Peptides against a protein of PDB entry 6RO1. Designs and how they scored, part 64

Target 1, 216 residues: chain A of PDB entry 6RO1
Amino acid sequence: LGKEIEEYIHKPKYCLPFLQPGRLVKVKNEGDDFGWGVVVNFSKKSNVKPNSGELDPLYVVEVLLRCSKESLKNSATEAAKPAKPDEKGEMQVVPVLVHLLSAISSVRLYIPKDLRPVDNRQSVLKSIQEVQKRFPDGIPLLDPIDDMGIQDQGLKKVIQKVEAFEHRMYSHPLHNDPNLETVYTLCEKKAQIAIDIKSAKRELKKARTVLQMDEL

## One batch from the design tools (peptide; made by RFdiffusion4, then SolubleMPNN)

Design b2_p16_1_s4 (from b2_p16_1, 7 letters changed)
Fold by OpenDDE base, seed 2:
Structure b2_p16_1_s4 (fold): chain B 216 residues (1-216), chain A 16 residues (1-16)
Amino acid sequence: as target 1 above (216 residues)
Amino acid sequence: SAEFEEGKKRVEELEK
């Protein structure tokens, strides 16, 4: 059922509007689970389908992912590999095909403008970890119906089945609450979470700057 | 949401 939902959400027509810089996304490539990363940018590439000669647009998302340091040495020739559980890894900007997005979060982070410095990239990992601490039951998912606006009846049926068998993977879709205020409150709560994470980062940066000043 | 509109705008820019 989770895979069936994934087949909807990773479609460009549904997910692209939500792939803003700072959006938390989960990336999985075959056996490689990168876990949660952060969208940096996305691009459209034209690919000619070999069988049709038709240009099918491929979408590539640049995602900050926690990668193995070993894989970085050969980064020119080899695909990035996820960090091992026991290693710190390094946050790298990895080009990812949109269909490799296994989940999209309702959470959007503020990211550094310059991601070239390792410290700036690693600061994003700290932010992801802070989000994970705030959501011990898992990073909140973007609701395919309420947030993404997917109207597909097939997806609705799948979600209904999931909600029937699993504890609400998605907080009760406000679908039954005509109160726009609850949608705003959910959006406000999401926005507030993002603000709180940003403020916490600023405080951590200030604290680090103060600590560096105290070492002078 | 403001985020959705930002994303939509970005998509529209890529489709041009």
Scores: peptide ipSAE 0.318, ipTM 0.885, DockQ to the pose 0.557
Fold by OpenDDE base, seed 1:
Structure b2_p16_1_s4 (fold): chain B 216 residues (1-216), chain A 16 residues (1-16)
Amino acid sequence: as target 1 above (216 residues)
Amino acid sequence: SAEFEEGKKRVEELEK
């Protein structure tokens, strides 16, 4: 069921409007799970290799991801690899094809304007970790129907099955959050959780969660 | 939402 939902949400026609700078997204590439990262920017790639047969424009999203330091040494030639569980890793801006987004959060972070300094990038990791601490059962997701406005009947049926099974208004199978109802009600109200991380120097003692309810 | 509309506008700008 989670994979079925993913097949809808990663489509450019649905997700692009929500890929604002600071949006939390989950990135997975084959066997490589990067976990949660932060959108920096996205672009349209015009030069689709003619041999891909896909007439649809490719979109690339730049996502700040926790990468292995080993993979960064050869970053010019090798694809970035996720940090190992026991590794500190380093936050890097990685160009990601939009279809590799496995989840999109309702949470948006205020990111530093300049991500060239390592400290600024690492400050974003601290902010992600703070969000994860606030949502121990999972980072809140955008509702594909209510928030993203997807009208596809196939998706509606999938969601109805999930809701019926979990007795929740919206449940993502990746997150068994018993508090999802509370988070979901916030999403229904178009409440975005924004965390200001502009200060790279200050340990985010109090992530100022600005619930921007009305700005969606 | 204002953010959603901003996102839409940005998409429209990329499609031009």
Scores: peptide ipSAE 0.328, ipTM 0.885, DockQ to the pose 0.632; fails the geometry check
Fold by OpenDDE base, seed 3:
Structure b2_p16_1_s4 (fold): chain B 216 residues (1-216), chain A 16 residues (1-16)
Amino acid sequence: as target 1 above (216 residues)
Amino acid sequence: SAEFEEGKKRVEELEK
């Protein structure tokens, strides 16, 4: 069921409008699970199919991902690899084909304007970790129907099955933690969480981390 | 939202 949803949300026609800088996204490439990263930017590449002459546009999203330090040594020719579970890793801006996005969060981070310094990139990792601590049952997802506006009936049926199976809403998991409920209630059904990296050094004040969709 | 419009605008710029 999760894979079926993924086949919808990773389509450029649905996800591109939500790939704002700071958006949390999950990246998987074949056997490599990078986990949650942060959108930096996206671009369009034209791919001319050699045999058809047809232009099939490919979209590439630059995502700040936790990468293995070993994989970065040959950065010019080798694909980045995810950090090992026991490795600290290093946050790197990785160009990712949009179809490799396995999830899109309702959470958006305020990211540094300059990501060239390693400290700025690592500060984003700290912010991701703080979000994960706040959502032990998983980072909130964008609602494919209500937030992303996907009208496909097949998707609606899949979502209904997922919600029935998990006994919770897909986009906004119910948490029994009162502190999470306050975050959820502050988020309303259509609100997004924005976290300022500068403030993440301080106790993440609940009030500054939630943006209403109307404010977005 | 302003963020959605930002994203939409960026998409439109890429399609030009």
Scores: peptide ipSAE 0.330, ipTM 0.889, DockQ to the pose 0.575; fails the geometry check
Fold by OpenDDE base, seed 4:
Structure b2_p16_1_s4 (fold): chain B 216 residues (1-216), chain A 16 residues (1-16)
Amino acid sequence: as target 1 above (216 residues)
Amino acid sequence: SAEFEEGKKRVEELEK
């Protein structure tokens, strides 16, 4: 059932509007689970294969992912591999096909403007980890119906089944207020959470700086 | 949502 939901949300027509810089996304590729990463950018690539009449545009999203250091030592041509559970890993900008997005979060992080320095990329990992600490039951997901606006009846049926058998994947307010304004307000509230995380991080950094000054 | 509108605009720019 989870896979069935993924088949909807990873479709470009649904997910592209939500792939803003800083959006948390989960990436899986051929059994490799990268976990949660952060969107940097996305682009449209026209796969004009002259012979296949299906000009399905390919969308590539650049995602900051926690990669193994071992995979980075191998040739620039090899696909990045996820960091091992016991490994610190290194945050890298990885081009990912949009259909490899397994989940999209309601959380959008502030990211450094320059991601070339390793320290700037690693700071994003710290931000992801802080989000994970704040959401011990899992990083909050975009609601495919309410947030993403997917109207597909098949998806609605799948979600109903999941909600009947599993813990609420989506914090549906008890009142399906069909009011689009409420959906926007929910999105705004979710965006506010990202701001609050940033402010808390700044306070923690200040507190650490003060602690370091007290140790000096 | 400002974010949603930003996202839509960006998609529209890529489809042009």
Scores: peptide ipSAE 0.295, ipTM 0.878, DockQ to the pose 0.560; fails the geometry check

Design b2_p16_2_s1 (from b2_p16_2, 5 letters changed)
Fold by OpenDDE base, seed 2:
Structure b2_p16_2_s1 (fold): chain B 216 residues (1-216), chain A 16 residues (1-16)
Amino acid sequence: as target 1 above (216 residues)
Amino acid sequence: VEPLKELVEYPPVETD
């Protein structure tokens, strides 16, 4: 289910409007999890599909990622390695294909204008770590429906399934009410309640984050 | 705790 949502959010038609400089994004390349990084910029690359000759634009996002010291600065994600758990690593600007974005946060950071100095890049890591401390349950995600405006019925069904599953995990097994319509209406109401709870938790989390920023 | 002066919760820009 999480992977199914990911397949929607990383599509350029949905995510590009949210790839502003400073946006927190999570990057994963195959087995390499870079964790949370910060968008620097994005670019459209002309790509010609080898089989059709059709122009298939590739979208590359430059993301400031915590890399192993063995990783080359400004190397492609394919050539970059994430920092090991036991190492400090170094924040480096890495070009990433947009489909490698596994998550997009509602949080946007200010970033230094000049990311050439190591200290400026490492300051962003400190900011990410502070965000992580403020959100012990995880960095808040963009809502694919409410924030990203994704109207895809397939995604709505996935979200409803996730919410229904989460609700079923927390609610005692609803008796097998054989009435599918009642289960759908209850699942829709529960999905709406779960959306409302998620939205309310998110609003509360937003309000707490704003309040915590105003109190600091 | 240094205030994250840098944390802007950017609500999604209402795409008009």
Scores: peptide ipSAE 0.032, ipTM 0.607, DockQ to the pose 0.036
Fold by OpenDDE base, seed 5:
Structure b2_p16_2_s1 (fold): chain B 216 residues (1-216), chain A 16 residues (1-16)
Amino acid sequence: as target 1 above (216 residues)
Amino acid sequence: VEPLKELVEYPPVETD
């Protein structure tokens, strides 16, 4: 179900408007989970399909990602690899195909204007880590319907299934385990905090939209 | 928790 939602979110027609500099995105390439990174920019590349001559535009997003130092040594020939959990790693600007975005956050960061200095790139990692500390329950995601405006009925059906599954999980009698209640209270607090953040963001959006309408 | 001055929530631009 989560993967099915990802299949909508990472489509250029939906995500490109949200790939502004500073946007937090999660990058995953097959077995390589880079975790959360920050969008630097994106570009449209002309790609010609070799067999049809059809223009199939490739969208490449440059993302600041925590990379293994080993991958940096081979960066001329090899794809960047995520830093090991125990590794400090180094923040690098990595070009990724847009379909490798597994998640898009509602959060944007201020990023240094010059990302060439290592210290400036590493400062962004500190900012990501600070965001993660503020959101112990996970970095808030863009809502594919409410935030991204995706009208696809297939997505709506997937979301309804997720909601129904979540509701069934929460309604399951195993919730009476006091240890589960602690985990669920944490998960419910988590979900409620996520909802409250989402609600507060919607209210802020409405308030800003109203303020912008009053200035017109 | 000091407000992360670096945290900007951009509401999604309403796509007209």
Scores: peptide ipSAE 0.030, ipTM 0.623, DockQ to the pose 0.036
Fold by OpenDDE base, seed 4:
Structure b2_p16_2_s1 (fold): chain B 216 residues (1-216), chain A 16 residues (1-16)
Amino acid sequence: as target 1 above (216 residues)
Amino acid sequence: VEPLKELVEYPPVETD
C-alpha cells in the first residue's frame, strides 16, 4: 500500500511543484536507502527516446544526501552510496531521478546559499537530525490529496483500502495475536504521528511566528 | 527546546 502511494507521489506531474529548495525528501535507489535529504534544485532534461524519437523529459533533482566517504572517493566512476550506520558520512549534492523520491515531507529547511564548503553541507545534516528528533515517529509527509492535490481515482481507491484496513484492525478485538501488536503499534505510531504532526505543526507555526517576530 | 530557526512547514498550516 505504501509503495502504491509512492508510485503516484514520485510522478513529475504531481511532485514538481513541491521540489523547492530546502524540501525534505526521502531517496531510495534500488537497495540503497539514503534516508532523508534536502532538495537543492531540480532540472528538466530533454530526453529523446531512441526508438520513437519522442521527447520524454527527464527530471533530475539535486538532493543533498548523506553519503559514505568511501563511495565519494570513487565518485568519478561509481554512484554515491548511503552512509553506513556506524559512520558520520558526508553530505553531498547528488543528482537523483525524480522517480527515486520515495517520500516528500511537508517540512522545508533553510539551506546555506553556498553548499561548496563541507561545514555548510554538514550543517544541513544537523538540521535534518534535529527535525528527526522532533518527529520521533517519522518526518511528516505531504498529504497526496490535501497538500499535493492529486485527484487520481486510483490513489483514492488505495487510500480507501488503507482506511478500511485500519478501521477493520481497530474494530476487531485483536486481543491475542502478537503479530497484530506489531501492526497495531505501527498504526498507533501512525495515529500518534498524525497527532504529533498536528502538534508539531502547531509548534512549527509557533516557531515560525517567533521567527517572524524576530525579523520585525 | 529552541525553535529550529531553519524549520519551515509548507504549505502553511491553515489555522482553523
Scores: peptide ipSAE 0.047, ipTM 0.657, DockQ to the pose 0.029; fails the geometry check
Fold by OpenDDE base, seed 3:
Structure b2_p16_2_s1 (fold): chain B 216 residues (1-216), chain A 16 residues (1-16)
Amino acid sequence: as target 1 above (216 residues)
Amino acid sequence: VEPLKELVEYPPVETD
């Protein structure tokens, strides 16, 4: 279910409007989890499909990622590798294909104008770490429907299945475990708060849309 | 916790 949602959000049609400089994104490549990085820019690349003569537009996003120092030495010939958990690493601007974005945050950071100095790049890591401290339950995600405006019926069905699964998980008789009830009550409160925030955001967005229409 | 002046949520949630 989470992977099915990911397949929607990483599509250029949906995510490109949200890839502004400073946007927090999570990057994964072939088992390499870079964790959270910051969007610097994106570019459209044309790839010639050899068989169709049609140029499929590829999108490359430059993301400031925490990389291993070892991978940086070979960066001219080898793909960057994520920093090991025990390693400080170094923040580098890495070009990644847009489909490698595993998550997009609602959070956007201010970034230094010049990312050539290592100190400026490392300052962004400190900012990411500070965001992570502020969100101990995880960095907040863009809602694919409410924030990203995805109208795809397939995604709506996936979300309904997730909600139904969560509801079944919460309604399941296995909740006679007192340890589960505490976790579920917290999860239900968190889910309800998330729904209430979503509903409030939808109402605010509607209200703003009405206000913008009255100013036009 | 000092507000990270560098942290902006998008879309902006207007906290009334």
Scores: peptide ipSAE 0.033, ipTM 0.560, DockQ to the pose 0.032

Design b2_p16_2_s2 (from b2_p16_2 with E8K H10Y V15T E16D)
Fold by OpenDDE base, seed 2:
Structure b2_p16_2_s2 (fold): chain B 216 residues (1-216), chain A 16 residues (1-16)
Amino acid sequence: as target 1 above (216 residues)
Amino acid sequence: VEPLEELKEYPPVETD
């Protein structure tokens, strides 16, 4: 289910409007989890599909990521390695294909204008760590429906299933009401309640973030 | 602490 949502979120048609400089994004390349990084910029690259000759634009986002010290500066994501758990690592600008974005946050950070100095890049890591401290339950995600405006019915069904599953995990099995309509209405109400709880948790989290920002 | 900005409605970024 999480992967199914990811398959929508990382599509350029949905995510590009939200890839502004300073946007927090999570990057994962196969077995390499870079965790949370910060968008620096994005670019469109012309690509020709080998089999059709059709123009298939590739979208590359430059993301400031915590990399292993063995990684070259400005290396491609394929060449970059995430920092080991036991090392500090170094924040490096890494070109990332947009489909490697596993999550997009509602949070944006101010970034230094010049990211060439190591200290400027490392300052962004401190900012990410501060965000993580403010959000002990995890950095807030963009809502694919409310924030990203995705109207895809497939995604809506996935979200409803996730919400229904989450609700079923937290709500003891209410009686198997054999009436499919009641289960659908209850699933819709539960989905709406789960949306409302998720929205309310987001609003509460937003309100807490704003309140915590006003206290700093 | 750098100010955290939550999602403000930003216009779609044009992909040139």
Scores: peptide ipSAE 0.028, ipTM 0.594, DockQ to the pose 0.054
Fold by OpenDDE base, seed 4:
Structure b2_p16_2_s2 (fold): chain B 216 residues (1-216), chain A 16 residues (1-16)
Amino acid sequence: as target 1 above (216 residues)
Amino acid sequence: VEPLEELKEYPPVETD
């Protein structure tokens, strides 16, 4: 279900408007999970499909990512690799295909204008870490419907299934394990809070959209 | 789809 949502979110037609400089995004390339990075910019590249000759534009987003120091030495010739869990890593601007964005945050950071200095890049890592501290439950995601405006009925059905699954998972009387109940009650409260925040944001957005329509 | 104008923006964390 999460993967199905990702398949919508990473589509250029949906995500490009939200790839502003400073946007927090999660990058995953096959087995390489870079975690959360920050959008620097994006570009459209002309691509010709080798088999059809059709123009299939590639969208490349430059993302400031925490990379392994080993990959940095070879960054001119080799693909960047994520920092190891035990490694501090170094923040690098990495060109990433847009479909490799696994998540897009509602959070946008102020970034230094010049990211050439290492210190400026590392300051962004500290900002990401501060956001992570502020959101111990995870960095907030853009709502694909309410924030991103995706109207696809398939996505709506997926989200409805997720919500129903979450509701069912929470409505299932957890076995009388008090430790399980505590964890699940916390998860339930968190999920309910997340739903309530989502619903409140939807209402706020609807209200603003109506206000914008009245101002048009 | 217009960009979400209301971004939750956070300033850079000043590192001592």
Scores: peptide ipSAE 0.031, ipTM 0.600, DockQ to the pose 0.134; fails the geometry check
Fold by OpenDDE base, seed 1:
Structure b2_p16_2_s2 (fold): chain B 216 residues (1-216), chain A 16 residues (1-16)
Amino acid sequence: as target 1 above (216 residues)
Amino acid sequence: VEPLEELKEYPPVETD
């Protein structure tokens, strides 16, 4: 289910308007999980599909990522690797294909104007770590429907399934009540109420995030 | 502790 949502949000037609400098994004390439990084910029590259000759534009986003120091020594020819859990690593600007974005945050950071100095890049890591401390349940995500405006019916069905599953996990299995149909209609209404509560909690969280920003 | 002012939610920007 999470992977199915990812297949929508990483599409250029949906995510490009949100790839502003300072946007928090999560990057994953196959087995390499870089975790959270910060968008520096993006670019459109002309590409031609080899089989059709049709123009298929590639979108490349430059992202500040925590990389292993070992991968940096060989960086002239080898792809950057994520920092190991036991190492400090180093923040590097890495060109990433947009389809490798596994998540997009509602949070956007201020970034230094000059990212050439190591200290300026490492300051951004401190900012990411501070955001993670403020959000112990995880960095807030853009809503695919409400924030990103995705109208795809397939995505809406996936989200409904996720919400119904989350509701079933938190609802103790009412093992014993034989009136399953009434419980399903109540669960659909309660799932709609849970959507409304989740939207209201997001609005309240947005309002609290704004209020916490005003109180600190 | 970086100032909270650095943490903002931003709406989408129109891509020209």
Scores: peptide ipSAE 0.022, ipTM 0.597, DockQ to the pose 0.047
Fold by OpenDDE base, seed 5:
Structure b2_p16_2_s2 (fold): chain B 216 residues (1-216), chain A 16 residues (1-16)
Amino acid sequence: as target 1 above (216 residues)
Amino acid sequence: VEPLEELKEYPPVETD
C-alpha cells in the first residue's frame, strides 16, 4: 500500500510543483535508503528511449543527501552510497532521478545560498535532525490528495484501502461484525474523520509548526 | 526548468 502511493507521488506530473529548493524528500535507490534529504534544484534532461526513439524527458533532482565518505572517494565512477548508521557521513548534492523519491514532506527548509563549503552542507543535516526532533512520529508528508491535488481514482482507492485497514487495526472490537458495508461506511466516516483528524492534525501541526516557528 | 504547475509553498521550518 505505501509502495502503491509512492508510485503516484514520484511521477513528475504530480511532484514537480513541490520540488522547491529546501523541500524535504526521501530518497531510495534499490537497496540504498538515503533517508531524508533536501531538494536543491531540479532539471529536465532530454532522453531518447532506446527501443522507440521517442523523446522521454528525464527529470533529475539535486538532493542534499547524507553520503558515506567511502563512496565519495569513488564518486567519479560510482554512485553515492548512504552513510552507515554508525557513520557521521557527509552531506553531498546528489543528482537523483525523480522516480527515486519515496516521499515528499510538507516541510521546506531554508538552505545556505552556497552549498560548496562542507560546513554549509552539514548545517542542512543539523536542520533535518531538528525537524526530526520536532516530529518524533515522523516528518510530515504531503497529502497526495489534499496537498498535491492528485485526482487519480486508483490512488483514491489505495488511500481508501489504507484508511480502511488502519480503521480495522484500531477497531479490534469490530472485527466480529460481519457487515463489511458498515465497516466500509464507518471506515469512510472514520477515514473522513481520520482525514479530518489528519487534516486537523496537519493544520494543528502546521499551526504548531507555525506556532513553534512563532515561539522560536 | 519551470515547474509544470505553480509552486505551492509551505511554511518553512526555521533552521536555527
Scores: peptide ipSAE 0.024, ipTM 0.591, DockQ to the pose 0.062

Design b2_p16_2_s3 (from b2_p16_2 with E6K H10F V15T E16D)
Fold by OpenDDE base, seed 5:
Structure b2_p16_2_s3 (fold): chain B 216 residues (1-216), chain A 16 residues (1-16)
Amino acid sequence: as target 1 above (216 residues)
Amino acid sequence: VEPLEKLEEFPPVETD
């Protein structure tokens, strides 16, 4: 189900409007999970499909990712690899195909204007870590319907299945372990609080944007 | 501790 949602959100027609500099995105390439990184920019590259001669535009997003130092030594010839869990790693700007974005956050960071200095790149890692501390249940995602405006009926059906599955998981009496209920109610309250904070921040931002539009 | 002020939620921007 999560993977089915990913197949929608990483499509250029849906995600490009959200790939502003500073946007938090999650990058996964096959077995390599980079986790959360920050969009620096994106570009459209002309690609010719070898079999059809049809122009298939490739979208490449430059993402600041935590990479292993070992992979950086061969960076001219080898793809960057994610930092090991026990490794500090180094933040590097990595060109990523847009379809490798596994998640897009509602969070956008201020990034340094110059990312050439290592310290500036590493400062962004600190910012990501601060976001992660603020969202212990996970960095908030863009809602594919409400935020991204995806109208695809296939996606709506997937989301309905997820919601129905979640509802069934929560409604199943086998979770009557009072300790599980407390954890679930805490998780639900925390998720609801996160939604309410997100909604309130959106309303405040809409109100600010409307106030800024009324002052213009 | 990086200040909260560096974190903003931005709406979608229309792609031209």
Scores: peptide ipSAE 0.018, ipTM 0.543, DockQ to the pose 0.044; fails the geometry check
Fold by OpenDDE base, seed 4:
Structure b2_p16_2_s3 (fold): chain B 216 residues (1-216), chain A 16 residues (1-16)
Amino acid sequence: as target 1 above (216 residues)
Amino acid sequence: VEPLEKLEEFPPVETD
């Protein structure tokens, strides 16, 4: 279900209006999870479909991502790789295809105008980490319907199924299985946390909070 | 939804 939502939100027709500089986005490429990065810019590239000759525009978004230092040495010839879990990594501006955006946040950061200096790029990582601290349950996502304005009936049906599934999970009478209580208490905590995140997301959305880096 | 064709491209960050 989450993946089905991703298939909608990463479509250029829906996400491009939200790819402003400073927008938090999550990038994933074929098993490489870069986690949360920050949009720097986007561009439209002309692409010709090899089989039809039809012009299919490719959208490339430059995202400031935490990359492994090893991948930086070969950045001109090799694809950037995410920082290892035990590695500090380095923030780099990485061009990614828009369909590689796995999530788009409601949060937008102020970013340095010049991202050439390493210190300026690393300052953005500190800001991302501060946002993550403020949102322990996860960085707030754009609502695909309310924020992104997606009118696709397929997406609405997916969301309704998710909501109905969540409602059914909560409406199932806790059978007195003592193991269920621990799982349900964890699930209820996680769900209450998810509701609190959703409410905090709505409040943050209402606040249109461009978080200034100076306030982070 | 603004037409995609009207979306301004943001200037590239000068990466040295």
Scores: peptide ipSAE 0.018, ipTM 0.491, DockQ to the pose 0.316
Fold by OpenDDE base, seed 1:
Structure b2_p16_2_s3 (fold): chain B 216 residues (1-216), chain A 16 residues (1-16)
Amino acid sequence: as target 1 above (216 residues)
Amino acid sequence: VEPLEKLEEFPPVETD
């Protein structure tokens, strides 16, 4: 369901108006999750479709992303890689195709006018981290209908399914059913009892073996 | 359609 929504929001016709400088966006490229970055700018590139000769514009967004330092050393030939979880990394402005935006936040940051100094780029990382602290349940997303104005009926159906699912999860009597705690507690007790029975049987077998050795 | 400026704008966190 989340992926289905992504297929709408990353379309240039919907997202471009929201790619203002400072907009928080999430970037994924295949298996590489860069996490949250900040839009610096976007540009339209002329692209010629090889088969039709038709001009199909490509949209490239420059996003300030946390990259591995290793990938930056080889940046002339290698694509930027996301920082490892335990790595500090370095914030770099990376050109990203718009379709690689996996999420767009309602949040915008003020960014330094000059991003050439490393300290200015790293200050933006601190700002992202502060936003993440303010939103422990996740950085708020643009609403694709209310904020982005997407009128696609397919998207509306997806959202309705998500809402219905969420409503069912919250309305599921299991959240309020004191019997679920009882069932979980009973399952845990049963599992613990099964462990205790196995342990007791092992101890009894050991005790019997020791008693048999004392009788020999 | 100008995007609705319902943007929560956060100031840059000053590096202490």
Scores: peptide ipSAE 0.020, ipTM 0.539, DockQ to the pose 0.088
Fold by OpenDDE base, seed 2:
Structure b2_p16_2_s3 (fold): chain B 216 residues (1-216), chain A 16 residues (1-16)
Amino acid sequence: as target 1 above (216 residues)
Amino acid sequence: VEPLEKLEEFPPVETD
């Protein structure tokens, strides 16, 4: 289910409006999990599909990622390696294909104008770590529906399934009510309640973030 | 502790 949501959110038509400089994003390339990084910029590259000759634009986002010291600065994501758990690593600007974004946060950071100095890049890591401390349950995600405005019925169904599953995990197995309509209405109500709980948790999290920002 | 001031929740900006 999480992967199914990722298949929607990483589509350029949905995510590009949210790839502003300073946006927190999570990058994963195959087995390499870079964790949370910060968007620096994005670009559109012309690509010609080899089989059709059709122009298929590639979207590349430059993301400041925690890389191993063996990784070259400004290396492609394919060549870059994430920092090992036991190493400090170095924040490096890495060009990332947009489909490698596994998550997009509601959080946006101020970034230094000049990312050439190592200290400026490492300051962003400190900022990410501070965000992570503030959100012990995980960095807040953009809502695919409420924040990203995705109207796709397939995604809505996935979200409803996730919410229904979450509700079923927390609520004892409600009786197998054989009435599909009652299950749908209950699933819709539970989905709406789960949306409302998720939105309320997000609003509470936003409000807590704002309150925590006002208290410091 | 870097000041909280660096952390903002920004709404989506329309991509031109």
Scores: peptide ipSAE 0.020, ipTM 0.533, DockQ to the pose 0.045; fails the geometry check

